# Ledger of designs, part 155: peptides against a protein of PDB entry 5HDT

Target 1, 163 residues: chain A of PDB entry 5HDT
Amino acid sequence: MVVKTFMDMDQDSEEEKELYLNLALHLASDFFLKHPDKDVRLLVACCLADIFRIYAPEAPYTSPDKLKDIFMFITRQLKGLEDTKSPQFNRYFYLLENIAWVKSYNICFELEDSNEIFTQLYRTLFSVINNGHNQKVHMHMVDLMSSIICEGDTVSQELLDTV
Target 2, 163 residues: chain A of PDB entry 5HDT as posed
Amino acid sequence: MVVKTFMDMDQDSEEEKELYLNLALHLASDFFLKHPDKDVRLLVACCLADIFRIYAPEAPHTSPDKLKDIFMFITRQLKGLEDTKSPQFNRYFYLLENIAWVKSYNICFELEDSNEIFTQLYRTLFSVINNGHNQKVHMHMVDLMSSIICEGDTVSQELLDTV

## One batch from the design tools (peptide; made by RFdiffusion4, then SolubleMPNN)

Design b2_p28_7_s1 (from b2_p28_7, 13 letters changed)
Fold by OpenDDE base, seed 2:
Structure b2_p28_7_s1 (fold): chain B 163 residues (1-163), chain A 28 residues (1-28)
Amino acid sequence: as target 1 above (163 residues)
Amino acid sequence: MSIRPDLRTEEGKKLQKERNEKYLPYFD
């Protein structure tokens, strides 16, 4: 599984990063971002999350529009956290923990549409958060939002008002 | 901008290993 390949890859694996660069770019194609199978989309999101980890502090995607599409895509996948009894919940948990720990969304500050991305992220998280989530889920959600809020000097007041 | 985690260090690699041990079974 491709997701495992990226999970095992280190940030300093320069040869592998070069080798799998085209695959990373391919995974961000509309074919995968708009894949009709929700489980496939979740796996793609997990791969993309690890790609952001591996290539940090930069991203291999040079197009701002593509980066926006990716983060909007990942945000949509986070809706899967709403069902704590889902067979795929642990994969959604992985996605959440990964992007929170890596602070993946912080790269969006370089994008003109960062406020739109963050707004959708916050709306999504508040939409799915519930008392059925364990403390780890809550912690990662808070960490994810805090990593963005802490950089409020680059965040619009309108966005802060939505928090 | 906040500094994202540096997993190129030995400590970072250990953390990633721990994460993989936890989550890899969910992708079988």
Scores: peptide ipSAE 0.575, ipTM 0.911, DockQ to the pose 0.550
Fold by OpenDDE base, seed 5:
Structure b2_p28_7_s1 (fold): chain B 163 residues (1-163), chain A 28 residues (1-28)
Amino acid sequence: as target 1 above (163 residues)
Amino acid sequence: MSIRPDLRTEEGKKLQKERNEKYLPYFD
């Protein structure tokens, strides 16, 4: 699977990063972001999360609009965390743990629409969080939200009031 | 704003390896 290729790739794997750059860019196309298959979209989200890790500190997606689309897309996938008994839950968990650990959403502070992105993220997380989640899931959700508040320098009061 | 942690370090690579060992089976 393509997802495994990116999982195995290190940040300093320069030759591989160059080789798979076009694929990384293609994965952010509307073809994948709007793919009709929910499982495909989840896999794409996992790939995108690792792409952010691999190409850090700068994402290969240079368009602010594209970055916004990607993070809105990833946010929508997090809705899958609601069903803890789903066979795909572990993949959703991977997505959550990844974006929380690497603090991928912090890239959004550079975007004009960062507040919109963060607001949607928080709303989504609060909509899916439930007592069925284990401690690790809850921890990652809290870490993800707290990291944005604590490490961001442009978090608006409007966002804080919304949460 | 850059992504953290820096996985180019020895510790970072170790953590990534551990994560892969844990999560790769979910993508078989």
Scores: peptide ipSAE 0.570, ipTM 0.908, DockQ to the pose 0.533
Fold by OpenDDE base, seed 1:
Structure b2_p28_7_s1 (fold): chain B 163 residues (1-163), chain A 28 residues (1-28)
Amino acid sequence: as target 1 above (163 residues)
Amino acid sequence: MSIRPDLRTEEGKKLQKERNEKYLPYFD
């Protein structure tokens, strides 16, 4: 399973990072980002999250447009957190915890459309937050949002007013 | 620039191992 391959990859494993670079790029293709199966899209999102972890502090994706597409894609997948009783919830939890811990979205500060990305992220998170979530889920959501606000390099007043 | 976890240290690798022990079963 591709997702487990990236999960097991160390951040300092330079040989593996070079070996799987093409796969990382391939996973960000429109074929996968627009895959019709939501479970496949979730797995792709998890892979992409780990790719950001592995290649941190940089990303293997050099195109600003591609980076935007990826983060907008990941944001859309986070909507799956709304149902805590879903059999896929633990995978959504992994995605959330990963991107919060790695602070993957902070790469977006380098993008022209960063405010759009962050706005969509906040809207999505607030739309899925419910009283069925345990404290860890809430904590990761708060950590994710607060990290972006605290960095504040390109955070507009409009974005601050939204949250 | 944001402070990201340094997983190249012994502590970082330990944390990643612990995360994998927890989450890998969800991808079987």
Scores: peptide ipSAE 0.573, ipTM 0.912, DockQ to the pose 0.540
Fold by OpenDDE base, seed 3:
Structure b2_p28_7_s1 (fold): chain B 163 residues (1-163), chain A 28 residues (1-28)
Amino acid sequence: as target 1 above (163 residues)
Amino acid sequence: MSIRPDLRTEEGKKLQKERNEKYLPYFD
């Protein structure tokens, strides 16, 4: 599985990073971002999350519009956290933990549409967060949101007022 | 802007190994 390949890849694996660069770019294509199968989209999101990890501090995607599309895509996948009994929940949990731990969304501060991305992220998280989630899920959700506010670039007051 | 953590360090690689041991089974 491709997702495991990226999971096993280290940030300093320069040869592998070069080898899989085209695959990383291909995974961000509309074919995958708009794939009709939600399980495929989840796996793609997990791959993209690890791609942000291994190519840090810079994503291999050079287009700001593509980066926006990717993060909006990942945000949409987080809706899957709403069903804690889903067979895929652990994969959604991986996605959440990964992006929170890696602080992937922090790269969005370099995008002019960062406020839109963060707004959608917060709205999505608040729409799915509930008392049925265990403490770890809540922790990662809070870490994800607070890291953007506290550890990233200055967040506009307008964004804070919107959330 | 930098992305954390730095997994190029020995500690970072250790953490990644631990994460993989935990999460890889979810993708079998």
Scores: peptide ipSAE 0.573, ipTM 0.911, DockQ to the pose 0.515

Design b2_p28_7_s2 (from b2_p28_7, 17 letters changed)
Fold by OpenDDE base, seed 3:
Structure b2_p28_7_s2 (fold): chain B 163 residues (1-163), chain A 28 residues (1-28)
Amino acid sequence: as target 1 above (163 residues)
Amino acid sequence: MSVYPDLKSKEGKELRRKRAEEMKPYFD
């Protein structure tokens, strides 16, 4: 699977980063972001999360609009964290752990619509948080949210009201 | 802040490798 290929790559894999650059760009196409299969979209999100990890602190996507689309897409996938009994929950956990660990959303501070992205992220996280989640899930959610608050220069009032 | 160590550190790299191996079976 493509997802495993990116899972094996590290940030110092310069030759592989160049080799798979076109694939990374292709995975961000509307074909994948708007794929009708929910499981495919989850796999795409996991790949995109690893792409952000591998290419950090910068992304291979040059279009601000594309970056916004990707992060809004990833945010929508995080809704799958709500059902802790889902067979796909561990994949959703991988997504959460990755983006929290990498601080992937921090690249959004450079985007004009950063407040919209962060607002949707916080709304999504708070909508899925429940008592069925273990400590690690809660910690990653808190870590993801606190990182954005602490490292951001400005936070919208709407975001502050959400927290 | 941050639950896991910096990915650039030795500890972070080792933990990342470990976590990757632990999570791969969920993508079979």
Scores: peptide ipSAE 0.631, ipTM 0.935, DockQ to the pose 0.809
Fold by OpenDDE base, seed 4:
Structure b2_p28_7_s2 (fold): chain B 163 residues (1-163), chain A 28 residues (1-28)
Amino acid sequence: as target 1 above (163 residues)
Amino acid sequence: MSVYPDLKSKEGKELRRKRAEEMKPYFD
């Protein structure tokens, strides 16, 4: 129910954005980020992706540490893209498509630990890419990485040398 | 540069709505 609520919400829904702000903040709590069920974590990641979409260009999370935790969390969920035959693959695809389309990771440029976040993202994506992925998956993965590289400056080169 | 159009554009808003409807069944 919650995931669909955010899926239906657009960026211009100011009244709804205010109404669901507390829920958005609650979904970033350790209870959800460290939830023992991998399927729950995937749903949380999808909600967080839509939260970034809805509140763009500003995230509702004010703590840099919390933002880092969220993006590291989302990055870990992307490991699920490896198994193209998984029953949950379409949800992983939604996550990938969303964060690539919104360019959600670009907000990380404001964070002190952006290099760590981007490095982990690249390593994760390259670890899960395989020939079983269709063209759409490949395009979103490339788009996600390219957006970060293109909009970064000196940080991007250092990152490329590390990966 | 992006595979999909800007979400703020008319085309982007329409495509986003379409994709949302297509993907919602996977969250039942």
Scores: peptide ipSAE 0.628, ipTM 0.935, DockQ to the pose 0.790
Fold by OpenDDE base, seed 1:
Structure b2_p28_7_s2 (fold): chain B 163 residues (1-163), chain A 28 residues (1-28)
Amino acid sequence: as target 1 above (163 residues)
Amino acid sequence: MSVYPDLKSKEGKELRRKRAEEMKPYFD
């Protein structure tokens, strides 16, 4: 499975990073981002999260519009965190843990629509957080949100007022 | 600030590898 291929890859795998660059680009296509199957979209999101991890602090995607699409896509997948008893919850947890640990959304600071992306992220996280989540989930959510605020000389007052 | 250690550190790399192995079964 493609997701496991990227899971096994570390940030120092320069040869593999070059080898799988085309696959990384392919996974960000509209075909996958707009795939009708929810489970497929989750797998795609996990792959994309690992791609951001592997290529950090840079991204293989050069288009600002594409980056926006990807992060809005990932944000939408995080809605799956709401049901802690879902069979796919562990995959959603993987997604959350990954993007929080890597600070993947920090790439968005260079985007014109960064505030929109961050706002959607915060709204999504606040909408799904519940008492059924364990401490680790809560910590990752807080870490993800606070890291963006702390980095934000580019974060607008409007976004701060929203939180 | 991060909950987990720096991914570039020795500790971070080891933990990341460990976590990956722990999470792989959920993608079978």
Scores: peptide ipSAE 0.615, ipTM 0.929, DockQ to the pose 0.807
Fold by OpenDDE base, seed 2:
Structure b2_p28_7_s2 (fold): chain B 163 residues (1-163), chain A 28 residues (1-28)
Amino acid sequence: as target 1 above (163 residues)
Amino acid sequence: MSVYPDLKSKEGKELRRKRAEEMKPYFD
């Protein structure tokens, strides 16, 4: 499946990056971002996370509005972390581990709506974090949040109120 | 800063490949 294709790619796979560029762009279409199946949306989010990893530090998505839509979309998928007993939890964990490791959200600092994106991310993470999560989940959540705080020049009052 | 080594480093690349193989079964 497409998810495994991107999982196998590394940042130095230049020929593959060119070959799958159109697929990467297609996965960010409204058709997939607004797909009615939650399992499909999770798989799309995992693909998008790996796309950000592979093409880092420059994502193939050039539209600021599209980038905002993608990160708001990924943020919404992170709500699935709340149920640690779900059969899909390991896929949600993969999503979290990836975006924390890559520091994917740091590209949002280039967007005018960065504060909105970060606010929604923090609200989502604090809404799903619980004592049922193991140490690895907690570490990735803290790593993701601290990376944004450390790299950000300005933080909205709304974000500060969320923290 | 990150709990994992930099993905651009040799150690990061090796660990990333290892983690990918460990997580692939959950996408079958």
Scores: peptide ipSAE 0.661, ipTM 0.943, DockQ to the pose 0.809

Design b2_p28_7_s3 (from b2_p28_7, 15 letters changed)
Fold by OpenDDE base, seed 4:
Order: structure tokens, then sequence, then C-alpha cells
Structure b2_p28_7_s3 (fold): chain B 163 residues (1-163), chain A 28 residues (1-28)
């Protein structure tokens, strides 16, 4: 699977990063972001999460609008965390842990619409949090939100009120 | 500007290895 290819790729694998750059760009196309199958969208989100890891501290996506679309897309996928009994829950868990660990959303501070992205992220996370989640899931959710609050240069009052 | 991590450190590589060991079976 392409997911495993990116999972196994190192940040310093320059030859592979160059080889798979076009694939990384293609995965951010509307074809994948708007794919009708939610399981496909989840796999795409997992790939994108690892792409942000691999190309950190930068991203291969040069368009601010595209970056916004990607993070809004990833945020929508996190809704799948609500059902802890889903067969796909562990993949949603992977997505959450990855973006929290890599601090992928922090790249959004360079975007004009960062407040919109972060607000939507917080609202989504709080909408899916439930008592069925174990300590690790809660920890990653807290880490993700805390990193944005603590490391951001500018945080709107609206975002703070959401927390 | 917020700092985005460079996970090429030994600690970062260790975390990635542990994570991959846990989750790769779910992507078969």
Amino acid sequence: as target 1 above (163 residues)
Amino acid sequence: MSVRPDLRTEEGKKIRAERNARYQPFFD
C-alpha cells in the first residue's frame, strides 16, 4: 500500500522524497480529497499526515489554498474517532497520533485562514471526544490542541473561547 | 513563526519505529 510506503520513508531520504514528490502532490488533488469512499479518504489522510512528516519542517504544497483544503480535509476525517468500535478506528488513531506528534497543523500559522482551520479542528475534536476513548487518545487530542495554543504567534479570541 | 519539528533526531526515529510497529498491521 502507498500508506506503508510513506510510513517507512525517512525525512532524510532525499532520493525517495524526490521520487515520490509527484505522488504526494497528486494525493492532494480534488479527486482524492473529495473521494466518495470514506475509507479511501481516511487512507489519503494518513498518507498526507506522513507527507507532512517526511517533508518537515516544510511541505511540498506551495499553494496556501491547497494547504487549507488539505487541513480542512484532515479535520473532517477526524470525525471518525467518535466511533471507538469501528473497524477503521485504529487507522483514525494512527492519523491522530501522527498529526499530534509531528505537529503538522503548526504549518498553518503561515496561512491567512489559520484561525478558521484551528477553530474547525477544536470544534471537531470536542465533538468526537467521549468516555470510550482511552488515555492515549485523550493525550494525543490534548497534545494537538495545546501545541497550537502554546506555539502560535497569533491566536484569536474566538479560538480561545472555543477551548 | 512557530517551529515545526525535525524528527530526524534519534528520539524522533525511535518514536517513528515504535509507532510503525503498532500501526502497520492495520494497513495490510
Scores: peptide ipSAE 0.536, ipTM 0.902, DockQ to the pose 0.465
Fold by OpenDDE base, seed 3:
Structure b2_p28_7_s3 (fold): chain B 163 residues (1-163), chain A 28 residues (1-28)
Amino acid sequence: as target 1 above (163 residues)
Amino acid sequence: MSVRPDLRTEEGKKIRAERNARYQPFFD
C-alpha cells in the first residue's frame, strides 16, 4: 500500500524522495483529491500528510493554488473524526496525529489564502469535537489549533470568532 | 512562536517508529 511506503520513509532518504516525487505529485491531482470513494480519499490524505512530513520544511508542490487545494482537501477528510465507531476511525486518528505532530498546516502561512484555510480547519475541528473522543484525540486537536495561533502573526476575525 | 519539529532527530525517529507500529495494523 502506498500509505505504508510513505509512512516508512524518513526525511533523510534523498534518493527515495526523488524517486517518489512524481508519485507525490500525482497523489495531489484532481483524480485523487476528487476521488468518488471516501476511503480512497482518506488514504490519499494520509499519504499527503506524510509527504508534507518527508519533504519538510518545503512541500514538493510549487503551486500555491495546489497547496490550498490539498489542505482544503485534508480539512474535509477530518470530518471523518466525528464518527468514533467507524471502522476507519483509526486511520482518521493517524491523519490527525500526523498533521498535528508535524505541524503541517503551518506551511500555509506562506499562502495568500491562509486565513481561509485556517478558518475552515477550525470550523471543521469544532464541528467534529465531541465528548466521545478520548483524551489523545482532544490533545491532538488542541495542539493543531494552538500551533497555528502561536505561529501566526495575524489571525482573522472570523477565525477568532470560531475559537 | 511555534516551530515545526525537527523530525530528523533521534526523538523524532522514535516517535515515528512508535506511531508506525501502532497504526500499521489499521492499513493492512
Scores: peptide ipSAE 0.523, ipTM 0.897, DockQ to the pose 0.600
Fold by OpenDDE base, seed 2:
Structure b2_p28_7_s3 (fold): chain B 163 residues (1-163), chain A 28 residues (1-28)
Amino acid sequence: as target 1 above (163 residues)
Amino acid sequence: MSVRPDLRTEEGKKIRAERNARYQPFFD
């Protein structure tokens, strides 16, 4: 499947990056971001997470509005972490670990709407954090949040109230 | 701002390989 293709792709695989660029752009279309099937949206989010890894430090999405839409989309998918017994939980775990490890959200500091994105991220994470999550899940959530706090020059009062 | 990790290093590739080994079965 497409998810595994991007999982296996290296950042320095220039020929493959060029070959799959159009697919990466297509995956960020409204068709996929607003897909009615939640399992499809999860797979799309996993692909997008690896796309940010592969094309780092420069994302292939040049529109600030598109980048905002993508990160708001990924944030919404993280709600799936709330059910630790779901058959899809391990895919949500992959999404979380990938985003935290790659520090994908740090690209949002270049966006005017960064505070909105980070606020929604923190609200989402705090809404899903529970005692059913193992230590690794908690660690990735903390890593994700702390990276944004430590690197942000300006944080909205709304975000501070959320934390 | 801290720089995002360089995942093209040998260490980065190792971490990715380990991660993929754990998660690949869930995407079969």
Scores: peptide ipSAE 0.532, ipTM 0.897, DockQ to the pose 0.530; fails the geometry check
Fold by OpenDDE base, seed 1:
Structure b2_p28_7_s3 (fold): chain B 163 residues (1-163), chain A 28 residues (1-28)
Amino acid sequence: as target 1 above (163 residues)
Amino acid sequence: MSVRPDLRTEEGKKIRAERNARYQPFFD
Protein backbone atom coordinates (compact mmCIF):
# COMPACT_ATOMS: atom_id res chain seq x y z
CA MET B 1 0.00 0.00 0.00
CA VAL B 2 1.23 3.46 -0.90
CA VAL B 3 0.29 4.76 2.55
CA LYS B 4 2.76 2.43 4.22
CA THR B 5 5.48 3.40 1.77
CA PHE B 6 5.32 6.99 2.92
CA MET B 7 4.81 6.03 6.57
CA ASP B 8 8.11 4.16 6.51
CA MET B 9 10.08 6.83 4.68
CA ASP B 10 12.62 8.91 6.58
CA GLN B 11 12.98 12.64 6.17
CA ASP B 12 16.73 12.31 5.66
CA SER B 13 16.44 9.70 2.92
CA GLU B 14 17.25 12.00 0.03
CA GLU B 15 17.40 9.19 -2.51
CA GLU B 16 13.91 7.96 -1.68
CA LYS B 17 12.54 11.49 -1.53
CA GLU B 18 13.76 12.04 -5.06
CA LEU B 19 12.48 8.67 -6.22
CA TYR B 20 8.95 9.18 -4.91
CA LEU B 21 8.63 12.86 -5.78
CA ASN B 22 6.58 12.16 -8.89
CA LEU B 23 4.25 9.93 -6.92
CA ALA B 24 3.81 12.68 -4.34
CA LEU B 25 2.85 15.09 -7.08
CA HIS B 26 0.50 12.56 -8.64
CA LEU B 27 -1.35 12.00 -5.36
CA ALA B 28 -2.17 15.69 -5.21
CA SER B 29 -3.89 15.61 -8.59
CA ASP B 30 -7.57 16.42 -8.93
CA PHE B 31 -8.17 12.77 -9.74
CA PHE B 32 -7.31 11.79 -6.18
CA LEU B 33 -8.45 14.92 -4.36
CA LYS B 34 -11.88 14.56 -5.95
CA HIS B 35 -12.03 10.78 -5.88
CA PRO B 36 -15.61 9.58 -5.36
CA ASP B 37 -14.67 6.94 -2.77
CA LYS B 38 -14.52 8.29 0.77
CA ASP B 39 -12.10 5.62 1.93
CA VAL B 40 -9.75 6.35 -0.96
CA ARG B 41 -9.80 10.05 -0.09
CA LEU B 42 -8.87 9.22 3.49
CA LEU B 43 -5.91 7.13 2.34
CA VAL B 44 -4.84 9.92 0.03
CA ALA B 45 -5.02 12.38 2.91
CA CYS B 46 -2.85 10.12 5.04
CA CYS B 47 -0.30 9.92 2.25
CA LEU B 48 -0.30 13.68 1.83
CA ALA B 49 0.19 14.15 5.56
CA ASP B 50 3.26 11.94 5.45
CA ILE B 51 4.51 13.72 2.35
CA PHE B 52 4.43 16.97 4.31
CA ARG B 53 6.34 15.21 7.07
CA ILE B 54 8.96 13.76 4.74
CA TYR B 55 9.68 16.95 2.86
CA ALA B 56 9.43 19.27 5.88
CA PRO B 57 10.13 22.09 6.37
CA GLU B 58 9.41 22.49 2.66
CA ALA B 59 6.71 20.96 0.50
CA PRO B 60 7.15 19.40 -2.91
CA TYR B 61 4.14 21.38 -4.12
CA THR B 62 5.23 24.76 -5.41
CA SER B 63 1.86 26.13 -6.49
CA PRO B 64 0.04 28.15 -3.83
CA ASP B 65 -3.26 27.13 -5.38
CA LYS B 66 -2.33 23.47 -5.18
CA LEU B 67 -1.28 23.82 -1.55
CA LYS B 68 -4.59 25.46 -0.76
CA ASP B 69 -6.46 22.66 -2.49
CA ILE B 70 -4.54 20.05 -0.54
CA PHE B 71 -5.13 21.59 2.87
CA MET B 72 -8.78 22.25 2.15
CA PHE B 73 -8.97 18.61 1.10
CA ILE B 74 -7.30 17.40 4.29
CA THR B 75 -9.61 19.60 6.32
CA ARG B 76 -12.63 18.00 4.70
CA GLN B 77 -11.32 14.54 5.57
CA LEU B 78 -11.06 15.48 9.25
CA LYS B 79 -14.85 15.44 9.35
CA GLY B 80 -14.50 11.69 9.65
CA LEU B 81 -13.34 12.13 13.23
CA GLU B 82 -16.94 12.71 14.27
CA ASP B 83 -17.76 8.98 14.39
CA THR B 84 -15.53 7.42 17.04
CA LYS B 85 -16.95 3.98 16.35
CA SER B 86 -16.25 3.97 12.63
CA PRO B 87 -14.00 1.19 11.34
CA GLN B 88 -11.91 3.93 9.74
CA PHE B 89 -11.57 6.03 12.90
CA ASN B 90 -8.02 4.91 13.61
CA ARG B 91 -6.96 6.13 10.18
CA TYR B 92 -8.56 9.49 10.89
CA PHE B 93 -6.75 9.48 14.22
CA TYR B 94 -3.49 8.88 12.38
CA LEU B 95 -4.21 11.79 10.10
CA LEU B 96 -4.97 14.11 13.02
CA GLU B 97 -1.94 13.13 15.07
CA ASN B 98 0.35 13.41 12.06
CA ILE B 99 -0.66 16.89 10.98
CA ALA B 100 -0.67 18.11 14.58
CA TRP B 101 2.76 16.71 15.36
CA VAL B 102 4.37 17.86 12.12
CA LYS B 103 2.56 21.21 12.25
CA SER B 104 1.82 20.78 8.57
CA TYR B 105 -0.72 23.59 8.40
CA ASN B 106 1.97 26.09 9.36
CA ILE B 107 3.10 25.93 5.73
CA CYS B 108 -0.13 27.78 4.94
CA PHE B 109 1.07 31.00 6.58
CA GLU B 110 2.82 31.90 3.35
CA LEU B 111 -0.40 31.54 1.37
CA GLU B 112 -2.65 34.46 0.52
CA ASP B 113 -5.71 32.50 1.60
CA SER B 114 -4.22 31.24 4.86
CA ASN B 115 -6.97 32.77 6.97
CA GLU B 116 -9.60 30.96 4.94
CA ILE B 117 -7.78 27.67 5.39
CA PHE B 118 -7.38 28.13 9.15
CA THR B 119 -10.98 29.24 9.57
CA GLN B 120 -12.24 26.14 7.79
CA LEU B 121 -9.94 24.00 9.90
CA TYR B 122 -11.23 25.46 13.17
CA ARG B 123 -14.84 25.18 12.09
CA THR B 124 -14.32 21.57 11.09
CA LEU B 125 -12.60 20.61 14.33
CA PHE B 126 -15.24 22.28 16.47
CA SER B 127 -17.96 20.57 14.47
CA VAL B 128 -16.56 17.08 15.02
CA ILE B 129 -15.29 17.30 18.60
CA ASN B 130 -17.48 15.37 21.02
CA ASN B 131 -17.43 13.60 24.36
CA GLY B 132 -16.73 10.29 22.66
CA HIS B 133 -13.21 11.39 21.85
CA ASN B 134 -10.51 10.36 24.29
CA GLN B 135 -8.03 12.75 25.84
CA LYS B 136 -5.40 12.18 23.16
CA VAL B 137 -7.75 13.14 20.34
CA HIS B 138 -8.72 16.30 22.21
CA MET B 139 -5.07 17.06 22.86
CA HIS B 140 -4.16 16.79 19.19
CA MET B 141 -7.06 19.00 18.19
CA VAL B 142 -6.01 21.64 20.70
CA ASP B 143 -2.36 21.36 19.67
CA LEU B 144 -3.30 21.78 16.04
CA MET B 145 -5.34 24.91 16.65
CA SER B 146 -3.11 26.53 19.27
CA SER B 147 0.06 26.15 17.20
CA ILE B 148 -1.53 28.27 14.52
CA ILE B 149 -2.88 30.88 16.94
CA CYS B 150 0.50 31.21 18.65
CA GLU B 151 2.00 32.50 15.43
CA GLY B 152 -0.04 35.67 15.85
CA ASP B 153 2.09 37.95 13.74
CA THR B 154 0.73 36.18 10.67
CA VAL B 155 -2.79 35.56 11.97
CA SER B 156 -5.43 38.19 11.33
CA GLN B 157 -7.54 39.67 14.08
CA GLU B 158 -10.58 38.44 12.20
CA LEU B 159 -9.46 34.86 12.60
CA LEU B 160 -8.74 35.40 16.29
CA ASP B 161 -12.22 36.80 16.77
CA THR B 162 -13.68 33.72 15.11
CA VAL B 163 -12.06 31.35 17.58
CA MET A 1 8.63 32.36 11.51
CA SER A 2 6.95 29.00 11.72
CA VAL A 3 8.16 26.76 14.52
CA ARG A 4 8.12 23.13 13.46
CA PRO A 5 9.62 20.14 15.22
CA ASP A 6 12.89 18.71 13.99
CA LEU A 7 11.76 15.24 13.10
CA ARG A 8 15.24 14.22 11.96
CA THR A 9 16.55 14.01 15.51
CA GLU A 10 16.80 10.77 17.42
CA GLU A 11 13.80 11.79 19.46
CA GLY A 12 11.82 12.56 16.33
CA LYS A 13 12.69 9.22 14.81
CA LYS A 14 11.67 7.48 18.00
CA ILE A 15 8.31 9.20 18.04
CA ARG A 16 7.73 8.27 14.41
CA ALA A 17 8.62 4.66 15.08
CA GLU A 18 6.21 4.51 17.98
CA ARG A 19 3.45 6.05 15.91
CA ASN A 20 4.08 3.69 13.02
CA ALA A 21 3.98 0.70 15.32
CA ARG A 22 0.64 1.84 16.66
CA TYR A 23 -1.03 2.67 13.37
CA GLN A 24 0.57 0.24 10.91
CA PRO A 25 -1.99 -2.51 11.56
CA PHE A 26 -4.75 -0.22 10.35
CA PHE A 27 -3.10 0.14 6.96
CA ASP A 28 -2.37 -3.55 6.29
Scores: peptide ipSAE 0.541, ipTM 0.903, DockQ to the pose 0.508

Design b2_p28_7_s4 (from b2_p28_7, 15 letters changed)
Fold by OpenDDE base, seed 4:
Structure b2_p28_7_s4 (fold): chain B 163 residues (1-163), chain A 28 residues (1-28)
Amino acid sequence: as target 1 above (163 residues)
Amino acid sequence: MSEYPDLTTEEGKELQKKRNEEMLPYFD
């Protein structure tokens, strides 16, 4: 499975990073981002999360529009966190933990539409958060939001006023 | 905000690798 390839990849493995660069770019295509199967989209999101980790601090995606599409896509997948009884919940948890740990969304500060991206992220997280989530899930959600607030400075205030 | 391993360090990268390895079974 492709997701396992990126999960196991070392950030310092320059040869592997070069080898799988085209695959990373292909995973961000409309074919995958707009795939009709939600389970496929979840797997794609997990791969993209690891791609951001592996290629940090620079994402392999050079188009600002593409980056926006990717993060809006990842944000939409986080809706799956709402149902804690889902058999796919652990994969949604992986996605959440990864993006919170890596601080993947911080790259969005370089985008003109960062406010839109962060607003949708906050709205999504608040829509899915519930008392059924354990402490770890709550922690990652809070960390994900707070990291953006702490790094955003002037952008953060405008965002907070719109949420 | 909770403290995460620093991914800019070798120790942090290793910890992240271990966490990913723990999650591999969920993708079988």
Scores: peptide ipSAE 0.407, ipTM 0.871, DockQ to the pose 0.783
Fold by OpenDDE base, seed 5:
Structure b2_p28_7_s4 (fold): chain B 163 residues (1-163), chain A 28 residues (1-28)
Amino acid sequence: as target 1 above (163 residues)
Amino acid sequence: MSEYPDLTTEEGKELQKKRNEEMLPYFD
């Protein structure tokens, strides 16, 4: 699977990073971001999360609009954390742990619509948090939200009202 | 805030790699 390929890749794999660059770019296309299959969208989100890790500190996506679309897309997938009994929950957990550990959303500080992205992230997380989740899930959710507030130079009043 | 392995170090990168490998079965 494509997701396993990126999971096994590290930041020092220069030859592999070059080899799979076009695939990474294609995964951010509307074909995948708007794919009708929910499970496919989850797999795409997991791939994108690892792509941000592998190509850090610079994502291969150079368009600010594309970056916004990607993070809004990932945010929408996090709603799947609401069903702790789902067979796909482990994959949603992987997505959450990855973005919390890597602090992938921090790249959004460079975007004009960063406040919109963070607001939607917080609203999504608050809608699912404390819904039968274990301590690890709670920890990652809190860490993700706290890191954005602490590392941001400016926070909109709308975002503050959400927290 | 919780502490995560430092991804700016080789040790931290290796820990994350190991963690990812452990979660490969999630995608079987």
Scores: peptide ipSAE 0.479, ipTM 0.891, DockQ to the pose 0.770
Fold by OpenDDE base, seed 2:
Structure b2_p28_7_s4 (fold): chain B 163 residues (1-163), chain A 28 residues (1-28)
Amino acid sequence: as target 1 above (163 residues)
Amino acid sequence: MSEYPDLTTEEGKELQKKRNEEMLPYFD
């Protein structure tokens, strides 16, 4: 499985990063971002999260529009956290922990549409957070939101109203 | 906020690698 390949990849392995660069670019294509299968989209999101980790600080996606599409896509996948009893919950947890740990969304501060991305992220997290989540899930959600507030120079009124 | 290993260090990178390895079974 492709997701395991990126999970196991060392960010210091330059030869491997070069070898899988084309695959990383292909995973961000509209074919995968708009894939009709929910489970496939989740796996793609997990891969993209690891790609941001592996290629940090410079993501292989240089287009601002593509980066926006990717983060809006990842944000949509986080909706799956709402069902703690789902057999796929562990994969949603992996996605959440990864983006919180890596601080993946910090790349969005360089985008003109950062406020839109952060607004959607906050709306999504507040829509799925519930008492059924354990302490680790709550901590990662809080960490993810707090990092954006603390590091952001400009926050739109819309984002403030969402919080 | 929770404290995460520093991913700018080799030690932090290794800790995250171990964490990822622990979660590999999620994708069996």
Scores: peptide ipSAE 0.477, ipTM 0.890, DockQ to the pose 0.771
Fold by OpenDDE base, seed 1:
Structure b2_p28_7_s4 (fold): chain B 163 residues (1-163), chain A 28 residues (1-28)
Amino acid sequence: as target 1 above (163 residues)
Amino acid sequence: MSEYPDLTTEEGKELQKKRNEEMLPYFD
């Protein structure tokens, strides 16, 4: 399974990073980002999260538009966190924890549409957070939002007003 | 905010590896 391939890869695996670069690029194609199957999209999101981890602090994607598409895509997948009893919840949790730990969204600060991305992320997290979530989920959600506010020098007042 | 293991250190990277290993069954 492709997702496990990236999960097993560490950031210092330079040879593997080179080997799987084309696969990383392929996973960000419209074919996968717009895949009709929800479960496939979740798996793709998890792969992309690990790709950001592996290639951090940089990303293998050079196009700002592509990066925007990817993060908007990942943000949409986070909606799956709303149902804590879903059979897929563990994978959604993996996605959340990964992006919170790696601070994947920090790459977006260089993007022209960063505020749009962050706003959409906040709105999504606010919409899915509920009392059914355990402390770890709440912690990662808060950390993800707070990190962007505290570490960003390009966060607009408009974004702050939406929080 | 919570403190996460520093992925720029070997210790942090190892913790990340362990975390990933623990979550591999999510994708069986």
Scores: peptide ipSAE 0.470, ipTM 0.885, DockQ to the pose 0.809

